# Peptides against a protein of PDB entry 4LZF, part 9

Target 1, 155 residues: chain A of PDB entry 4LZF
Amino acid sequence: GGRLVVFPNGTRKELSADGQTVKVMFFNGDVKHTMPDQRVIYYYAEAQTTHITYPDGMEVLQFPNNQTEKHFPDGRKEITFPDQTVKTLHPDGREESVLTDGTIIQLNPDGSKVIQFNTGQREIHTADFKRREYPDGTVKTVYSDGRQETQYPTG

## One batch from the design tools (peptide; aimed at target 1 P8 T11 F26)

Design b1_p20_2 (made by RFdiffusion4)
Pose (drawn by RFdiffusion4):
Structure b1_p20_2 (pose): chain A 155 residues (1-155), chain P 20 residues (1-20)
Amino acid sequence: as target 1 above (155 residues)
Amino acid sequence: SVAALKAQRAANEAALAAEE
């Protein structure tokens, strides 16, 4: 029916009957679970933070302010902030934010960006211009040289 | 920091290995 082991230093270890699951309760209050599928779940008592390592290389961190950070094996990092904005950082420097109101912000490493407003408008920033596109088909552009252009809808 | 948490975890693991 399993075992409990208590070490001189106060660390406790609980093994399942099949030995597949191991739970370690460290003297400092940290808790580690090793699962049969080799997932490792570590709880940091003082920091109140959970770190989960998956066999496929994925790591997940849960912070006490309810922020979650996911690290994919390829280097991608996805952050869920407490407000539930999801921000994805790519190793090449691209950043994408999907806010709960529906706004999407895409930032390129060269500094260019595309913003998709929940209102249906779209904004593009490049080295040459800032452009706003409207649901009615109107396009408004401000160029680096200071000129401003309005492209009116066909209708 | 995340690095500090990982260092804490490594210290705890080392202490457990010594007890085992």
Fold by OpenDDE base, seed 4:
Structure b1_p20_2 (fold): chain B 155 residues (1-155), chain A 20 residues (1-20)
Amino acid sequence: as target 1 above (155 residues)
Amino acid sequence: SVAALKAQRAANEAALAAEE
């Protein structure tokens, strides 16, 4: 019931019997699957990379080094690195990295950086200072001019 | 690069479209 079309350029197109699935095997070895749910799975043969596109605009890239990139319809991009660090790039320019140890690193559009350590400590980096916030409420600030300030908790 | 990959894909798909 299915059919195979072979083109002069070497590309092959296979249609399922129900017509719901199309497999294109390109002359360069790339493969494109169009699925019944309208997702398209494209495989780059030389790069060994899989690119899935969804009808809602979602895209997923899977690289041979085990890196995965998700491109969300809202413009957000999520990168899972081989070490399983997850980096999210937001449309507003904010970037967030979640490390495997639970540390969260936030890069803000204004150039500031916030590190939420797995210990509960937080470090804030700005053009003017680095500030360490401790779980007990102590705050230590080192200013760009070398000045240091410690703020002690009230309790 | 991803851009290069997408370019190759586009070329492949364009070639197919020309055959159809």
Scores: peptide ipSAE 0.545, ipTM 0.934, DockQ to the pose 0.920
OpenDDE base, seeds 1, 2, 3, 5: peptide ipSAE 0.540, 0.538, 0.537, 0.541; ipTM 0.933, 0.932, 0.932, 0.932

Design b1_p20_2_s1 (made by RFdiffusion4, then SolubleMPNN; from b1_p20_2, 12 letters changed)
Fold by OpenDDE base, seed 4:
Structure b1_p20_2_s1 (fold): chain B 155 residues (1-155), chain A 20 residues (1-20)
Amino acid sequence: as target 1 above (155 residues)
Amino acid sequence: SIEELKEREKKNLEELAKEE
């Protein structure tokens, strides 16, 4: 059968009969589950936050505000915000946010920004200009010096 | 912060280890 160990400090440790599941209920309300698949689920009682650690190094944080963070073994981080925006932080410093409307915002390591609108328009921000690309092929550029350029589609 | 949470976990584990 399973075992329950109660420590003098009030921490409790539950062991499954097969020994594959361990649940530690700490005196401060935190809970640690070690699962048969070696996943570790830690619950921070005060913060109401869940931290899952996987054997491959994947980590998942679940916050009480409904934000979820995934920390991938490759160093990538994926944040699902309460508004369901998904932000991916890449190891190279690139950031990508996917908005609920399908808009994609990319922040590049060079400091440039690309917004892919759900309308098919794209906006590119660089140190030198902001450029709006339209589905019809029109491109409008506003340069840092205040110059504006419109490139018309060929057709 | 996440670091504070990790430190809390660490302390809990350290305390458990003392009792085991």
Scores: peptide ipSAE 0.446, ipTM 0.914, DockQ to the pose 0.948
OpenDDE base, seeds 1, 2, 3, 5: peptide ipSAE 0.442, 0.441, 0.438, 0.440; ipTM 0.914, 0.914, 0.913, 0.914

Design b1_p20_2_s2 (made by RFdiffusion4, then SolubleMPNN; from b1_p20_2, 12 letters changed)
Fold by OpenDDE base, seed 4:
Structure b1_p20_2_s2 (fold): chain B 155 residues (1-155), chain A 20 residues (1-20)
Amino acid sequence: as target 1 above (155 residues)
Amino acid sequence: SVEELKKREEENEKELKELE
């Protein structure tokens, strides 16, 4: 059978019969589950937040507002916002947001920005210009000096 | 903050280890 240990401070530790699952119910309402797969599930009672730690170093945070954060062992972070937008933070400083409509927004370490619209249009922002690329091959560039250039598709 | 949550977890784990 399983074991239940009750500590003087009110913390409770429950061990499964096979010893593969450990549940700690802390005196402050927090709950820690150690699973057979070595996943650790910690629940912060006051914050109503779940923190999952995987053996490979992956971490997942689930917030009460339905935001989820994934912290990858390589230093990458993936944030799923309540609106289901997914933002990826790369170790090199690149950020990518995928909107629910399929629009992708990329922020590059050099400060440039690329928007891939769900329409197939692409917009590139640099220090020197804003460029709009159209599915037909038309490219419109507005330079920082106010110059505008349109490149028409060949054909 | 996430840091405060991690600190709270560490404090709980420390107290448990002291009782075990």
Scores: peptide ipSAE 0.461, ipTM 0.920, DockQ to the pose 0.910
OpenDDE base, seeds 1, 2, 3, 5: peptide ipSAE 0.458, 0.456, 0.457, 0.460; ipTM 0.919, 0.919, 0.920, 0.920

Design b1_p20_2_s3 (made by RFdiffusion4, then SolubleMPNN; from b1_p20_2, 12 letters changed)
Fold by OpenDDE base, seed 1:
Structure b1_p20_2_s3 (fold): chain B 155 residues (1-155), chain A 20 residues (1-20)
Amino acid sequence: as target 1 above (155 residues)
Amino acid sequence: SEEELREREARNEKELAEQE
């Protein structure tokens, strides 16, 4: 059968009968599960937050507001916001947000930004200009000095 | 913060280890 150990401070440790699952219930309400697959699931009682660590070094944070953060072994982070927007933070400093409407926002390490709209339009922001590209091939550029140019598709 | 949570976990683990 399983084993329960109760410590003087009120912390409790439960071992499964097979010895593959360990559950620690800390005196402050936190709970740690060590699973047969070597996942460690820690629950922070006050914050109502779950932290899962995987043997490969992946980590998952689950917040009470339904936000989820994944920390990959390669240093990439993926944040799923409550609205289901997914933001990826790359080790090189690039950020990508995928909105629920299909819009993609890319922030590059140089500070440039690219917005790919669900309509097929694309907007590029640099230090020197904002450029809007349209599906028909029209390109509108607004330069930092206030000049505007429109390039029309060659039909 | 995530750091405060990590510190809380570390304290809990330390106190457990002192009793085992």
Scores: peptide ipSAE 0.386, ipTM 0.900, DockQ to the pose 0.948
OpenDDE base, seeds 2, 3, 4, 5: peptide ipSAE 0.371, 0.372, 0.377, 0.370; ipTM 0.896, 0.897, 0.898, 0.897

Design b1_p20_2_s4 (made by RFdiffusion4, then SolubleMPNN; from b1_p20_2, 10 letters changed)
Fold by OpenDDE base, seed 4:
Structure b1_p20_2_s4 (fold): chain B 155 residues (1-155), chain A 20 residues (1-20)
Amino acid sequence: as target 1 above (155 residues)
Amino acid sequence: SEEELKEREAENERLLAEEE
């Protein structure tokens, strides 16, 4: 059978019969599970937050507000917000948000912004212009000086 | 903060290690 150790401070340690699962119930209500697949699941009782660490270096945080954060071994971070927007933070400084309506917002390290609308339109923001690309191939550009240009589709 | 959570975890592990 398994083994239960109860420490003087009230912390409890449960070991499975195979020794592959360890559950520590800390005196402060926190819980740590070491799983057979080498995941470590830590529950912060007061914060009601779950932190999962994987042997490959992946980390997952689950917050009580329904936000989930994934920290990938490559340095990428993926945040699922309570509204189910998914934001990816890349090591190069690029940020991408996928909205529930299918809109994709990209923030580039150079400060440019690209919005891919669910309508198939795309908007590009730079220091010099805002550009709207339409599914028909029309491109409308508003430059920082107020000049406007329309490029009509070829063909 | 995430840092406060990490410190809390570290303290719990430290205290456990002292009792083992």
Scores: peptide ipSAE 0.342, ipTM 0.881, DockQ to the pose 0.952
OpenDDE base, seeds 1, 2, 3, 5: peptide ipSAE 0.331, 0.332, 0.334, 0.332; ipTM 0.877, 0.877, 0.878, 0.878

## One batch from the design tools (peptide; aimed at target 1 P8 N9 F27)

Design b1_p21_1 (made by RFdiffusion4)
Pose (drawn by RFdiffusion4):
Structure b1_p21_1 (pose): chain A 155 residues (1-155), chain P 21 residues (1-21)
Amino acid sequence: as target 1 above (155 residues)
Amino acid sequence: TLAEAQAAYAAANPDTTETTF
């Protein structure tokens, strides 16, 4: 029915009966679980942070302020802030934020961006211009040379 | 300190112990 091992340094190890699950309680209060499927769950006592490593290469961090960071094997990093904004950082430098109100912000490494407002408006920023597109079909643009343009709806 | 508490604990329990359930 499993085993408990206590080491001179105070670290404790608990093995399941089938030996598939191992729990290590370190003298410093840290806790490590190794699961049968080889997931490793590490709890940092002082920092109150959990780090989970998956066999497929994914890593997940849970911070005590309820922030979660997910690192995908390909290099993508996804952050859930406490407010539940989800921000995705791609290795190429693109960033995408999906806020809870419905706003989406896409940022390119060259500095261009597309903003999708929860109000239905869309804003595009490029080297040449800033543009706003409206639900009624109106398009308003400010060019780098200072000119401003309004494209009126067909109707 | 934690290092002192760990040294006291090692002095009181110098060997590894195992309990089977």
Fold by OpenDDE base, seed 3:
Structure b1_p21_1 (fold): chain B 155 residues (1-155), chain A 21 residues (1-21)
Amino acid sequence: as target 1 above (155 residues)
Amino acid sequence: TLAEAQAAYAAANPDTTETTF
């Protein structure tokens, strides 16, 4: 059936009967699981962190403060913060944060920022202006030179 | 930010105790 191997340094290796599941308990308290689906689960005892690696290159980190990070094979990263805000970092440098109230904050590679409020209003920040768009179609713009414009939905 | 974690790995040793179950 299964096997238990005990090394002189205190490390233990448990093997399933079919050999598809391997659990290594290291002398320092770290644990490594190799699963039948080829995922590898590392537990780092000192950091109290779990690190899962998948065959496709996906990685998942679980931190003791309840933060979770997903590292996708395409270079995208998704961070779920303890407050449940979700931040996505895209390979092109774009960052998107989704707040628990439904507000979405986008930071673009050109330095511009877009805020989609849960009220349906949108605010755009660029080097040249700040613009507020309202659900009724009203648009208010404040330019960097101090000029202000209001566009009304009914012309 | 990604927190740092360090692992210490143990090498296999030919002088082992094996139990079957």
Scores: peptide ipSAE 0.042, ipTM 0.646, DockQ to the pose 0.318
OpenDDE base, seeds 1, 2, 4, 5: peptide ipSAE 0.037, 0.034, 0.038, 0.027; ipTM 0.681, 0.665, 0.658, 0.631

Design b1_p21_1_s1 (made by RFdiffusion4, then SolubleMPNN; from b1_p21_1, 14 letters changed)
Fold by OpenDDE base, seed 4:
Structure b1_p21_1_s1 (fold): chain B 155 residues (1-155), chain A 21 residues (1-21)
Amino acid sequence: as target 1 above (155 residues)
Amino acid sequence: SMEEEQAEFAKAHPETEVIDY
């Protein structure tokens, strides 16, 4: 059968009959589940946050505001915001945000920014310029010195 | 971590009751 252990502080430990599932209910309301697959699900009662750790080093955080964070073993982090924007933080320092409208915002390690709009327009931000690329092939560049250039698809 | 603190605390306290079911 299963086993329930009660500690003096009110912490409880439930062991499954197979011993593969362990549930610890801490006196503060925190809950720790160790699963047969060796994932650990920790619930912080005060923060109402769930932290899942996987044996491969993957971590998942679930916040009460519906934000979810995935911490990959490779150092990549994926944040799903409450608005369902997904932000990926890459180990190289690149950041990519995918908005719900399909807009993609890329921040590059060099400080450049690329916005791929859902309209097919693309905007590139560098230290030297902002460039807007249009689906028709028009390219507008505004340089940091205030110079502007427009390139047309029919040169 | 808070988890480690709780785990240590749980280990520091003896079992008071064991229910087999």
Scores: peptide ipSAE 0.115, ipTM 0.777, DockQ to the pose 0.366
OpenDDE base, seeds 1, 2, 3, 5: peptide ipSAE 0.078, 0.108, 0.106, 0.105; ipTM 0.739, 0.774, 0.778, 0.773

Design b1_p21_1_s2 (made by RFdiffusion4, then SolubleMPNN; from b1_p21_1, 10 letters changed)
Fold by OpenDDE base, seed 4:
Structure b1_p21_1_s2 (fold): chain B 155 residues (1-155), chain A 21 residues (1-21)
Amino acid sequence: as target 1 above (155 residues)
Amino acid sequence: SLAEEQAAFAAAHPETEVIDY
């Protein structure tokens, strides 16, 4: 059978019959689950936050505002915001945001920015210019010096 | 983590009740 252990401070520990699941209920309302798959689930009662750690080093944070953060072993971080925007932070400093409408915003380590609109338009921001690429192949560039250039699709 | 610290603290205390079921 299962086992319940009660500590003097009010902390309780539940052991499954197979010993594969351990649940610690702390006196402050926090909970720690050790699962058969070796993931550890921490619930912080005051913060209402869940923190899952995986044996491969993956971590998942779930916040009461519905934000979710995934910390990958490779150093990548993925944040799902309450508005369902997904932001990925790469170890190289690149950031990518995917909006609910399908727009993708990329921030590059060099400070350049690329927006891929759901319409198929693409906008590129650099120190030297802003460029809009259209699905028809038209490209409009506004340079930092105020010059403008339009490139038309060559047939 | 706070949970780990609490777990370590809790584990250092004697058991007062054990229920097998």
Scores: peptide ipSAE 0.046, ipTM 0.713, DockQ to the pose 0.362
OpenDDE base, seeds 1, 2, 3, 5: peptide ipSAE 0.022, 0.046, 0.033, 0.043; ipTM 0.509, 0.715, 0.626, 0.699; seed 3 fails the geometry check

Design b1_p21_1_s3 (made by RFdiffusion4, then SolubleMPNN; from b1_p21_1, 9 letters changed)
Fold by OpenDDE base, seed 3:
Structure b1_p21_1_s3 (fold): chain B 155 residues (1-155), chain A 21 residues (1-21)
Amino acid sequence: as target 1 above (155 residues)
Amino acid sequence: SLAEQQAAYAAAHPETEVIDY
């Protein structure tokens, strides 16, 4: 059978019969589950936040506003916002946001920005220019000095 | 952490009750 242990401070510990599951109910309302797969699920009662740690080093945070954060062992972070935008922060400093309409926004470590619109248009921002690329092959560039260029598709 | 504090507490204090089921 299982076992229940009660401590003087009010903390309770439940052990499964097989010893594979441990549930600690802390006196402050926090709960810690150690699962057979060695993941640890910690619930912070005051913050209403769930923190899952995996044996490979992955961590998942679930917030009461429906935001979810995944921290990967390689240092990458993935944030799913309440509006369902997914933002990925890469170890190299690159950031990528995927909007619900399919638009992708990339921020590069050098400060450049690329927007891939769901229409097939792409916009590139650098220190030297802003460039718009159209599906038909037209490219419009506005340089930092105010010069403008338009390249038309050939054919 | 609270878990670490509880571990230290449990090492220093007797259990109030143990129920096998």
Scores: peptide ipSAE 0.182, ipTM 0.820, DockQ to the pose 0.328
OpenDDE base, seeds 1, 2, 4, 5: peptide ipSAE 0.169, 0.165, 0.181, 0.175; ipTM 0.816, 0.813, 0.821, 0.817

Design b1_p21_1_s4 (made by RFdiffusion4, then SolubleMPNN; from b1_p21_1, 13 letters changed)
Fold by OpenDDE base, seed 5:
Structure b1_p21_1_s4 (fold): chain B 155 residues (1-155), chain A 21 residues (1-21)
Amino acid sequence: as target 1 above (155 residues)
Amino acid sequence: SLEEEQRRYAAEHPETEVIDY
């Protein structure tokens, strides 16, 4: 019960029987799907990129290199790189990367950096020091002036 | 946009074929 409309320029429009699904196949190879849930799926043929827009303002971009980007309504962005690293960019300027091995790298708006290693070690970088925290509770700090401090779990 | 262009085109040019299935 669907309908196909063909235009002289080669563009085609396909309508579902219920009218809830619309597929436009443009003459250049681009495709636009309007879904019953109001999701819009646009495929850019030249770029081989899929762009999905949701009614709530969510957007999803899928690139030919297997990179995926999610754009949240609050301004947050989540990028899944081809290597499956997931980087989250927060509206406040904070960035977080989660590596496939479980390592988490945080870049804070103040310029500090925190690395949570998959081993349970944590490294903190500030303007004043680099600090390494070990699972046993040992903390080693190297200050910008070259001073070093080691804190042991037992004090 | 391409969609806007197609909309304008469709207003000026009739469809070649309509298939109901």
Scores: peptide ipSAE 0.194, ipTM 0.834, DockQ to the pose 0.361
OpenDDE base, seeds 1, 2, 3, 4: peptide ipSAE 0.187, 0.186, 0.190, 0.192; ipTM 0.829, 0.829, 0.833, 0.836

Design b1_p21_2 (made by RFdiffusion4)
Pose (drawn by RFdiffusion4):
Structure b1_p21_2 (pose): chain A 155 residues (1-155), chain P 21 residues (1-21)
Amino acid sequence: as target 1 above (155 residues)
Amino acid sequence: SAAEARAALXXXXXXXXXXXX
């Protein structure tokens, strides 16, 4: 029916009957679970943070302020802030934020961006211009040279 | 304190290991 092992330093280890699951309770209050499928779950007592390593290379961190960070094997990093905004950082430098109100912000490493407002408007920033597109079909653009342009709806 | 509680736990675990040996 499993075993409990207590080490001189105060660290405790609990093995399941089948030996597949191991729980380590360190003297400092940290807790580590090793699961049969080789997931490793580590709890940092002082920092109150959980770090989970998956066999496929994915790592997940849960911070006590309820912030979660997911690291994908390819290098992508996904952050869920406490407000539930989801921000995705790609290794190439692109960033995408999906806010809860529905706004989407896409940022390119060259500094260009596309903003999709929950109101239905879209904004594009490039080296040449800033542009705003409206649901009624209107397009407003400000160029680097200072000119401003309004493209009126066909209707 | 957390250092005292840890030292007490290590001492109690070492004593129990010595008695078992």
Fold by OpenDDE base, seed 4:
Structure b1_p21_2 (fold): chain B 155 residues (1-155), chain A 21 residues (1-21)
Amino acid sequence: as target 1 above (155 residues)
Amino acid sequence: SAAEARAALAAAAAAAAAAAA
């Protein structure tokens, strides 16, 4: 069968019979699971946080407030907030937030911002202007100098 | 906050790493 090792400090180590699963229960209440798939699951008792590390370098953090963070091997991070907004941070510095209503907010490395509304409207923010694009092809631009321009759809 | 949880996690990770040795 499996093995149980009890250390003098109160830490316990459980080994499965096949040796593929190792569970360490630390004296402070922390738990470490090494799984057959070589993922390591840390539970931090005080923080009530779970940290999973995968052999490919992926990491998953689960916070007690229901926030989840995924750190991908490619450097991408995905944060699911308690409100279920999903924010993706790309290695190039681009950030994308998907709201529960379907609105997408993109922050670009150049400092521009794009909002794709669930209505099909799109808003673009740059250093020079704020632009609203409508589904009918109308485009309204407010420039940083206060000028306003409306472009009507061609057709 | 998530930031507090991360700070606690970092501290706990260091402690856990030391204890797991």
Scores: peptide ipSAE 0.034, ipTM 0.696, DockQ to the pose 0.048
OpenDDE base, seeds 1, 2, 3, 5: peptide ipSAE 0.029, 0.029, 0.034, 0.032; ipTM 0.674, 0.678, 0.698, 0.693; seed 3 fails the geometry check

Design b1_p21_2_s1 (made by RFdiffusion4, then SolubleMPNN; from b1_p21_2, 8 letters changed)
Fold by OpenDDE base, seed 3:
Structure b1_p21_2_s1 (fold): chain B 155 residues (1-155), chain A 21 residues (1-21)
Amino acid sequence: as target 1 above (155 residues)
Amino acid sequence: SKEEEQRELKEAAAAAAAAAA
């Protein structure tokens, strides 16, 4: 059978019969589960936050406001906000946000920004210009010096 | 921030684990 250990400070440790599952209930209300797959699940009672760590270095944080964060071993982070927007932070400094309407916003390390609208239009922001690309191939550019250019589709 | 909170939580968990003998 399983084992129950009760410590003098009130902490309780439950062991499964095979020893593969361990549950520690700390005196402060925190809970730690060690699972057969070697993932460790921490529940922090005061913050009401769940933190899962995996053997490969993956971490998952679940916050009481319904935000979820995934921290990948390669340094990438994926944040799912309460509104279900998903933001990815890449190790190279690039950031990508996917909105619920399908719009994609990319922030590049050089400071440029690209918005891919759900309408098929794309907008590019650089230090030198703002450019709007249309599905028909029309491109409108406003340069930082005030010059404007329209490129019409060929056909 | 969430990162700051995470650090504090880990420190608290480590202290609690140490107290469990």
Scores: peptide ipSAE 0.027, ipTM 0.673, DockQ to the pose 0.053
OpenDDE base, seeds 1, 2, 4, 5: peptide ipSAE 0.026, 0.026, 0.026, 0.027; ipTM 0.677, 0.679, 0.679, 0.684; seed 2 fails the geometry check

Design b1_p21_2_s2 (made by RFdiffusion4, then SolubleMPNN; from b1_p21_2, 14 letters changed)
Fold by OpenDDE base, seed 1:
Structure b1_p21_2_s2 (fold): chain B 155 residues (1-155), chain A 21 residues (1-21)
Amino acid sequence: as target 1 above (155 residues)
Amino acid sequence: SKEEEMERLREEARRAAEEAE
């Protein structure tokens, strides 16, 4: 059968009969499960947060507010917010947020920002201008000096 | 960050386990 070890500090260690599953219940209420597939499931009792580590270096954090964070081995992070917005943080410093309505917000390492609206409009923010592109080919630019330019589609 | 806090808590729990074993 399984084994239960009780330590003097109140920590408990449960071993499955096959020894492939280990459950440590810490005196502070934290719980660590080591699974047969080498996943480690850690529960932080005070923070009510679950942290799963995979043998390939993938990590998953589950917060009590229903936020989920995935940390990929390549350094990419993917955050799913409670509202189901998904934000990706790339190793190069690029950020991308996908909203539930299909709007995409990109932040580039140079500080520029691109918003792709679900309407097919696009807005580009740089240090020098804000530009709105319309589906009909009209482009409106507002420069940092306050100058405005409208480019009409070539008829 | 939340990540740094979790790492701290993990290290504290690891230490507590090592002291118990």
Scores: peptide ipSAE 0.025, ipTM 0.630, DockQ to the pose 0.058
OpenDDE base, seeds 2, 3, 4, 5: peptide ipSAE 0.023, 0.024, 0.024, 0.023; ipTM 0.610, 0.623, 0.627, 0.616

Design b1_p21_2_s3 (made by RFdiffusion4, then SolubleMPNN; from b1_p21_2 with E4A R6Q A10R A11E)
Fold by OpenDDE base, seed 3:
Structure b1_p21_2_s3 (fold): chain B 155 residues (1-155), chain A 21 residues (1-21)
Amino acid sequence: as target 1 above (155 residues)
Amino acid sequence: SAAAAQAALREAAAAAAAAAA
């Protein structure tokens, strides 16, 4: 059979008979599972948050408000918000948000922003201008100096 | 808010509990 160790502080450690699973129940209510596949599942009792760490460096956080964060070994982070918006943070500093309606918002390291609307319109924000591109090829630009320009599609 | 990210948590255990783990 397995072993149970009870420490003076109330922490309990359960070892499986095969030695492949270890469960620590901390005195504060936290629980740590070390699994045969070497993933570690830590439950923070007060925060009601689950933190899974994988041997390859992957981490998954599950928050009580239904937010989930994935931390990839390459440094990329993926956040699924309670509203099911997915935000990806790339190691190069680029951020991308995909909304439930299919709109994609990109924030670039240079400070530029691109919004790809589900209507096929695209909006580009730079230090110098805001530009709206329409599916018909019309382009409207508002420059930082207040000048406006409309480019009409070539027929 | 929907845009607010939550901070990652760290294991916070007493020294004796940490040693037990």
Scores: peptide ipSAE 0.046, ipTM 0.696, DockQ to the pose 0.039
OpenDDE base, seeds 1, 2, 4, 5: peptide ipSAE 0.042, 0.032, 0.040, 0.038; ipTM 0.695, 0.668, 0.699, 0.700

